# Ledger of designs, part 193: peptides against a protein of PDB entry 4ASU

Target 1, 270 residues: chain A of PDB entry 4ASU
Amino acid sequence: ATLKDITRRLKSIKNIQKITKSMKMVAAAKYARAERELKPARVYGVGSLALYEKADIKTPEDKKKHLIIGVSSDRGLCGAIHSSVAKQMKSEAANLAAAGKEVKIIGVGDKIRSILHRTHSDQFLVTFKEVGRRPPTFGDASVIALELLNSGYEFDEGSIIFNRFRSVISYKTEEKPIFSLDTISSAESMSIYDDIDADVLRNYQEYSLANIIYYSLKESTTSEQSARMTAMDNASKNASEMIDKLTLTFNRTRQAVITKELIEIISGAA
Target 2, 83 residues: chain B of PDB entry 4ASU
Amino acid sequence: FTFASPTQVFFNSANVRQVDVPTQTGAFGILAAHVPTLQVLRPGLVVVHAEDGTTSKYFVSSGSVTVNADSSVQLLAEEAVTL

## One batch from the design tools (peptide; made by RFdiffusion4, then SolubleMPNN)

Design b2_p20_8_s1 (from b2_p20_8, 8 letters changed)
Fold by OpenDDE base, seed 2:
Structure b2_p20_8_s1 (fold): chain B 270 residues (1-270), chain C 83 residues (1-83), chain A 20 residues (1-20)
Amino acid sequence: as target 1 above (270 residues)
Amino acid sequence: as target 2 above (83 residues)
Amino acid sequence: ARLAALEAENEAAAALYAAL
C-alpha cells in the first residue's frame, strides 16, 4: 500500500469513528429516556398479564389457529436485537406447525419482515412500519391492537415475542401469550370470575391486548437503544484499534520511503 | 393492589383497605377478599382507602380492573391523575 | 433541527457502515 492509500484509509476510518461516537451519544440519550418510561410501563404491562398467569387459560388442542406477533423496529445497527426476535419466531412457528397448527405472523417493525420474508412470506398477515423513530405511546399500541382485532384472522391463541430489558448490557427475548375472546370466554378457569357481561369481557380483552403490546414496545425500545449504544461503542473501539494499526503502518512505510530516497541519493552521487 | 397508567404508577403491590372504582356497570367498592371479577372503567373517581385510614382520590379516563382469586387487584387506567 | 440533522448523519453513517 502506498502512503497515499494508507492516508486515505486513515481518513475514512477516522470519519467512521466520529460517526459511531455520535450515534453512541444519540442512542445513550434515547436509552436514558426509554429506561425512565419503561419503569411505569413494566408495572402496567405485568399487571395486565397477571390475569393470564393466574387464571391458567388453556387453549383446547382442537383449536388450530395461532398468531405470532414479533416486536422490534425499523432501525438497524443494534446488534442481535432483530435476529433474536426473528429466531424465536421461527422456532415457535416450526414447533406449532409440527403440532398441526395454522400459524400466521405479524411483524411490528420492518426488520422482522426483512429477515423472515424469504422463508415465511406466506404466513405474514401484516407488518407495521414506522416503528422506533419516536418513543412508542399507548395510542400506538391501541392502533396496533385494533388493526389486529379487525384483521379478520380469527386466531385461538397467540404469542407476542419481544426483547425484555434486563440491564444496559443485557436483554432477553421473551414470549407472552395472547388469547382470543372466544378462548377466554370458554376457559373453565374463568368460571371463578362471576357475572362478567360479554360486552365487558370484549372491552377488557381489547384493553388487555393494547396493554401487552404497549408493554412489549417499551421493553423492545429500551433493549434496542441499549444494544445500539453498546454496538456503537464497540464500533468506535474497533475503529480506534484500526487507526492505531494503520498509523504504525504509515510510520513504517514513511521511514522505508525516506530510506529508499536516501539510498538513491547516495548511490546516484557515486 | 396495583394501580397504574402507562406512564405513572400510583400503587405497586400495596395493601389497601378498600378501593372504590367507577365501572360501566356502576361504581363498586373492592374490599379484602372480594369475589374475582373483571370490569371496565368508565371516566370517574377512584378512591383508595389505605389501612391507616387515609384516603386518596384519582380521576381515571378508561381502563380495566381485575380482582383475582388470590385477592390481588390490578387497576389499569389509560389515563389517571391525582386529585 | 439539530436532532434531525444528527439523525440524518446517523442514517448516512449506517449506510457507510453497511458498505464496509
Scores: peptide ipSAE 0.021, ipTM 0.858, DockQ to the pose 0.010
Fold by OpenDDE base, seed 5:
Structure b2_p20_8_s1 (fold): chain B 270 residues (1-270), chain C 83 residues (1-83), chain A 20 residues (1-20)
Amino acid sequence: as target 1 above (270 residues)
Amino acid sequence: as target 2 above (83 residues)
Amino acid sequence: ARLAALEAENEAAAALYAAL
């Protein structure tokens, strides 16, 4: 490589490093906010799931329609965040298909569709875009819940797949159940909750769906921002190491050029 | 007893004497060993009676309340403010 | 003359690198 080539590469890598450092700082700020907002959201979301855990709602085996909601975002540069969700969605879809279930998919965030479109395009009901630019709100979750309920797809059972935040260095892809109104109303384990007005139960289920979606979005966002912060830190470190390596190469190449030209002058070949 | 909004936690697995909630079917008091029920909140006043005899008041917009067989209660409001 | 020109080019490249 010429000195000019090395210098050009150094300039390019330094610019990338500046970008990755800036992105790290932005991700760090978003992470700190997301983690703070996740604390109440987790209590709220886990509280909403408490019914399903305590009631041990079982879907009858004859019920065939299953919905998979994959939660991620539109935004890249966050390590394995999207691929982890997509991997679990694929596994779940395959298991359900093997069990003779009809599977439909909802993608929250365009990255799910980007990964699954070739293999699962026929199973997609809808993909929600514009996810991950701003922190998710309960209003955003309610919109998703409402659109799902109005989709005309009468699922019996479903699963919501998202990355649960563990720590700044760890997330886990998890699945939580979602149930249709009919599945809840017909569940034997719900008999202790008898004499509930059908309109009350419908409204309750609408809240429950919005609640779990909101919770999943908050977990996903926190996991994503943490993973992005880590990815940008690693990219910045790798850029630093490459800069150091190229600097050494530059110095060696410079000396070699000088030596070559001196030899050419002394030999009379130039 | 858990009482939360999407943005704030008021009670997390706390022991309380009674919680008065505004539901679509009417206001009711949740006491110890209340029968399992599911209700939807209407806009109104939540009153939490602590074991020490103190009372806390909250305004809620909408949401749900669950009373489970194990006496656990989840009060989940879309919006809630302390009064 | 050629050596001086090459040295100047190397110095310019080094200065550019240092400024980046």
Scores: peptide ipSAE 0.014, ipTM 0.832, DockQ to the pose 0.004
Fold by OpenDDE base, seed 3:
Structure b2_p20_8_s1 (fold): chain B 270 residues (1-270), chain C 83 residues (1-83), chain A 20 residues (1-20)
Amino acid sequence: as target 1 above (270 residues)
Amino acid sequence: as target 2 above (83 residues)
Amino acid sequence: ARLAALEAENEAAAALYAAL
């Protein structure tokens, strides 16, 4: 490489390092907000899941329509956040297909579609875009829930797959169940609940779905921002190491050029 | 007893004496060992009666209430404010 | 204001990174 080439590369990497440092700070600020907003959202979301856990809602084996909702965002540069969700979705879809289930997919965030488009395009119902620019609201979750309920896809059971936040350095891809109104209404374990009006149960299920989606979005957002902060820190360190290596190469190349020029002067070949 | 909105927690696994809730089918009081039920909230007043005799009032917009067989209660409001 | 500025910086940074 010429001195010009090394200098150009050094300039490029230094610019990348500035960008990654700035992105780290932005991610840190967003993480601190997301973690604060996750505390009540977790209580709220776990509260919504309590019925399904306590009632032990089961889908009959003859029911074949399964929905997978993958939750991520549109935004990259967050390590394995999107690939972890996509990997879990692929595994679940393969297991369900092997069990003779029909599988449809909803992507929350464009990154899920980007990863799965080639292999699972025919299974996608819808992809929600414009996810991750702003912190998710309950309104955003309600829009997703309503769109799902209005999609005309009559699923029996589903899975919402998202990254649960553990700590600033740790997340885990998890799955939570979603059930259709028909599955809930027909569940034997629901018989212990007093006579529930069909309209009440429908409205309850709509809230439950929105609540679970909201919870998953909050967990995903917190996980994503923490992972982005870590990824940008690592990128900044890697850029620093590359700058050091290229600087050494530049110095060696410069000395070689000087030596060559001196030899040319001494030899009269200049 | 758990009472939360998407943005705020009012009670988290607390022991309470009674909770009065506004539902679409009518207002009812949740006592200890209430029968399992699912209800949808209408806009209205939630009243929480603590074991110490204190009473707290909240306005809720919409949401759900679940009473489980284990006497656990989840009151999940879309919006809630202390009065 | 500061958060909006940081968001704009993040979008600019993401666009720059996608262009690299």
Scores: peptide ipSAE 0.021, ipTM 0.859, DockQ to the pose 0.012
Fold by OpenDDE base, seed 4:
Structure b2_p20_8_s1 (fold): chain B 270 residues (1-270), chain C 83 residues (1-83), chain A 20 residues (1-20)
Amino acid sequence: as target 1 above (270 residues)
Amino acid sequence: as target 2 above (83 residues)
Amino acid sequence: ARLAALEAENEAAAALYAAL
């Protein structure tokens, strides 16, 4: 490689390293906020899921419509965050299809659509974009819940797939159930709950869906920012190592050029 | 008894004597061994009576309350503030 | 003259590298 080539490559890698270091710091700040906001969100979201766990709501086998909600964001450079969700969505969709279920997909965040569009385009109902620029709010979750409920797709049950935060170095892609109003209303296990007005149950289910979506968004956001911080740290370290290697190569090549030119001068070569 | 908003936790798996909640069907008190029910919150006052006799008051907006057969209660308000 | 030009070019290359 010429000195010019090495210099150009060094400049490029140093610029990348500056960007990745900056992105690491931004991700770290967003992670710290997301982790704080996840604490109450987890209690809130787990509290909303408690009914489904305690009631052991089962969907009858004759019910065929299944909704998969994948939760991620629009933003890249966060390691396997999006691919993990998409992988589990694919697996779940395949398993449900093999069981004779109709599967429809909702993507929260454009990255899910980007990964699944070619293989699952016909199964997508809607993709929510503009996810991940700011921390998710309950209002954002409510908008998603409302749009889902107004989509006209009458699902029987569903799966919300998201990355649950474990630690700064760990997340796990998880699935939580969602149920239609009809499935909850008809569930035998719900018979222990006193005469619930249909309007009350509808409203309850709307809140439940919004709550679960909100929870999933908070888990996803925390996981994403942590993963981005780690990815940007790794990218910065890799860039540093490459800079060091290229610097050594530059110095050696520079000395070789000088030596060659000195020999040409001494030899009287033009 | 769990009482939370999306942004704040007030009670997390706590034992309480009674919780008074404002619902769309009316205000009711949740005691130990209350029958399982699902309700939707209306804007109003939540009153938590602790076993020690301490009473805490909260204003809540919309949300839900669940009373389960195991006497667990989930009070989930969209917004809640201490009074 | 040629040696001085080479030294100057080498210094310029080193300075460019240091500035990068």
Scores: peptide ipSAE 0.019, ipTM 0.832, DockQ to the pose 0.004

Design b2_p20_8_s2 (from b2_p20_8, 12 letters changed)
Fold by OpenDDE base, seed 1:
Structure b2_p20_8_s2 (fold): chain B 270 residues (1-270), chain C 83 residues (1-83), chain A 20 residues (1-20)
Amino acid sequence: as target 1 above (270 residues)
Amino acid sequence: as target 2 above (83 residues)
Amino acid sequence: SRLEELKKENEEAAAAFAAA
């Protein structure tokens, strides 16, 4: 490579580094907001899951319809955020199919469909797009919940799969259960709850689903922004290393050119 | 006793004497030995009676309330404000 | 003179690289 070629490449890498640094800062700002908003959302979401934990809701073995909701976003450049969710969805779907269950999938965010479309297209009920550009609201979660409940798919049991935020450097893909109204109403453990009419239970279930979806979205968003910061930081570091390598190559090449010319002068070939 | 909205936490695993909640089936008071129940909130007044005798008032929109067998209570409102 | 030219070319190349 000529000195000019090396210099051109250096300029390109420096530009990439500037972009990745800027993206890191944007992700950092979004992360800070997401983390603040996650605190109450976690209390709210965990509170919604308390019933299922305390009532020990069980699905009868003869019931075969299972719903998997995967939660991520439309946006890339966030490391393994999407692939982690998709991997767990795929594993769960395979296990359920092997057990003779019917599996349907809902994707929250376009990236899930992008990953699973080729292998699981027939299992998708719906994909929600335009996720991740703006912070998720309870209204967004309610829309998703209502669409699911009105889809006509009568699932017995399901799971919501999302990335739970641990720290700025750590997330874990989690699975939480979801149950149909029929499953909840027929559960023996629900007998201890007094004065529950059918309308109350239906409405309660609608809120529960919306609450869990909202919680999952907030966990996912926080995890995603954190992962994006890390990814952009890594990209910036990689660019820095490449700049260093190019600098060494440039210096070596420059010295070689000088040496060659000096030899030509001394030999009289000039 | 846990009382939260999606954006704010008012009580997190707190011990309270009584909570009055507005439900679609009617308003009722939750005491320490209240039977397990599930209810849906209607817009209205929530009153929290603390053990020290202090009373706090809140307005809630919609949501749910759960009273469990272990006497834990989850009051989850879509929107809530201190009054 | 050729040596001086090489020194100049080297300095110009180094400056261009640093400015990139």
Scores: peptide ipSAE 0.027, ipTM 0.814, DockQ to the pose 0.004
Fold by OpenDDE base, seed 4:
Structure b2_p20_8_s2 (fold): chain B 270 residues (1-270), chain C 83 residues (1-83), chain A 20 residues (1-20)
Amino acid sequence: as target 1 above (270 residues)
Amino acid sequence: as target 2 above (83 residues)
Amino acid sequence: SRLEELKKENEEAAAAFAAA
């Protein structure tokens, strides 16, 4: 490689490093906010899930329609955030299919669609785009919930799959159940609850769905920002190492060029 | 007793004497031995009576309340403000 | 001298590398 080539490459890598460092800082700021906002969101979301855990709502085996909601974002450069969710979705879809269930998929975030579209295009109901640029709000979750409920797909039960935040260095892809109004209303375990008005139960279920979606979005966002920080840090370190290598190569090449020219001068060949 | 909004937690697995909640069908008080129920909140006043006799008041917009068989309660409001 | 030219070229290359 010529000195010019090395210099050009160095410039390119330095630019990449600047970008990755900047992205790391942005991700750090977003992470800090996301983590703060996750605390109440987790209490809120877990509170919403408490009914399903305590009531142990079971879907009859004869019910075949299952909805998978994958929660991620539109934004890349965050390690395995999207692929982890997609992997779990694929696994769940395969397991459900093997059990004779009909599976439909909703993607929250365009990256889910990007990964699964080729293999699961016929199973996709809808993909929600424009996820991840701003922190998710309860309003956003409500919109998703409403669109799901208005999709016309009458699922019996579902799975919401998202990355649960554990720490700045760890997340875990998890699944939480969602149930249709019919499934909840017909569940034997719900008999212990006093006669619930059908309208009340419907509204309750709508809130529950929105709550769970909101919770999943907050977990996902926090996990994503953390993962992005790590990814950008790694990229920056890799760039730094490459810069060091190029520096050594440059110095060696420079000396070789000088030596060659000196020899040519001395020999009278130039 | 858990009382939270999407953005704020007021009570997290706390022991309280009584919680008064506004529901679409009317206001009701949740006591320790209240039967399991599901309700939807209407905009209104939530009053939490602590075991020490203190009373806290909140305004909620909408949401849900769950009373479970184990006497756990989840009050989840879309918006809530301390009064 | 050609030697001085080489020194200048070397310095310019080094400067370009450092500036990159």
Scores: peptide ipSAE 0.028, ipTM 0.822, DockQ to the pose 0.004; fails the geometry check
Fold by OpenDDE base, seed 3:
Structure b2_p20_8_s2 (fold): chain B 270 residues (1-270), chain C 83 residues (1-83), chain A 20 residues (1-20)
Amino acid sequence: as target 1 above (270 residues)
Amino acid sequence: as target 2 above (83 residues)
Amino acid sequence: SRLEELKKENEEAAAAFAAA
């Protein structure tokens, strides 16, 4: 490489480093907000899941329709956030298929579709786009919930897969159950809940679904911003290391060029 | 007793004496050892009676309330404000 | 001299690299 080539590469890397540093700061700000907003959202979401845990809702084995909801976003440059969810979705889909279940997939965020569409296009019902530009609201979750309920796919059981936030340096892909109204209403364990009108149960289920989706979105967002911050930090560090390497290469190349020219001058070849 | 909205937590696994909730079927008081039930909230007044005798009032828009067999209660409102 | 030219070119290259 010529000195000019090395210098050009240096300039490019420095520009990338500036971008990654900027993105890191943006991600850090978004993370801080997301983490604050996750605290109440977690209490709210976990509270909604409490019924299913305590009532031990089970889906009969003869029920075959399963829905997988993957939660991520449209935004890239966040490490393994999207691939982790996609991997879990693939695994779950394969396991369910092997068990003779019908599997349909919903993606929250365009990245899920981008990863899975080629291999699982026939299983996709819908993808929700425009996720991740702004913090998710309960309204957003309600829209998704409503769309799911109105999709016409009468699932028996489902799973929502998302990244649960653990710390600034860690997240874990998790799965939470989703049950159809029919599954809940027919569950033997629900018999202890007295005097539940069908309309009440339907409305309750709508809220529950929205609550769980909202919770998953908040967990996902916090995880994503944290992961992006880390990814951008790593990118910035890698750029720094490359700058150092290029500097060494530049100096060595410069000396080599000088030496070569001196030899040519001395030898009379110029 | 847990009472939360998507954006705010009012009670988190707290012990309370009584919670009055507005439901679609009517307002009812949740006491200790209340029978398990599921209800949907209507817009209205929530009153929490703490063990120390303190009473707090909230206005909720909609949501759900769950009374479990273990006497745990989850009051999840879409929107809630302290009065 | 060619040597002086080379020195100048080298200094310019170094300056460009540092400024980059």
Scores: peptide ipSAE 0.118, ipTM 0.846, DockQ to the pose 0.004
Fold by OpenDDE base, seed 5:
Structure b2_p20_8_s2 (fold): chain B 270 residues (1-270), chain C 83 residues (1-83), chain A 20 residues (1-20)
Amino acid sequence: as target 1 above (270 residues)
Amino acid sequence: as target 2 above (83 residues)
Amino acid sequence: SRLEELKKENEEAAAAFAAA
């Protein structure tokens, strides 16, 4: 490579570094907000899941329709955030299929579809796009819940798969159950609850679904922003190292050029 | 007793004497050892009676309330404000 | 001299690299 080539490459890497640093700062700001907003969201979401945990709702084995909701976003450059969810979705889908279940998939965020569309296109019901640009709201979750309930797919049970936030450096892909109204209403374990009006139970289930989706979105967002911040930091460091290497290469190349030219001058003068 | 909205936590696994909630069928009081039930909230007043005798009032929009067999209660409002 | 020209070119390249 010529000195000019090395210089051009240096300029390119420096530009990349500027971009990654900027993205890191943006991700950091979003992470701080997401983490703050996750605290109440977690209490809210975990509270909503308490019924299902305490009632130990079971779906009869003869029920065959299972829904998988994968939660991520549209945005890349966040490490293994999307692939981890997709991997878990694939595993769950395979296990359910092996058990003789019908599996349908909903993707929250375009990245899920991007990863799974080739292998699972026939199983996709809907993909929600435009996820991740703004912090998720309860309204967003309600829209997703409503769309699911109005999709016409009469699932018996389902799974929502998302990244749970552990710390700034750690997340875990988790699965939480979702149940149809029919499954909840027919569950033997629900018999201890007073006679609940069908309309009340329907509305309750709608809230529960919206609540868990909201919770999953908040966990996912916090995990994603943290992962992006880390990814951008790593990219910036890698760029810095490459700049150092290019500087050394430049200096070595410069010396070699000088030496070659000196030899030519000496040889031509002889 | 847990009382939260998506954006704010008012009570987290707290011990309270009584919680009055507005439901679609009317307002009812949740006391200690209340039978398990599920209800949907209507817009209205929530009153929390603490063990020390203090009373706190909240306005809630829609949501749900769950009373479990273990006497745990989850009051989850879409929106809630302290009065 | 050609040597002086080479030194000048080298300095210019170094300056360009530093400015990049």
Scores: peptide ipSAE 0.084, ipTM 0.842, DockQ to the pose 0.004

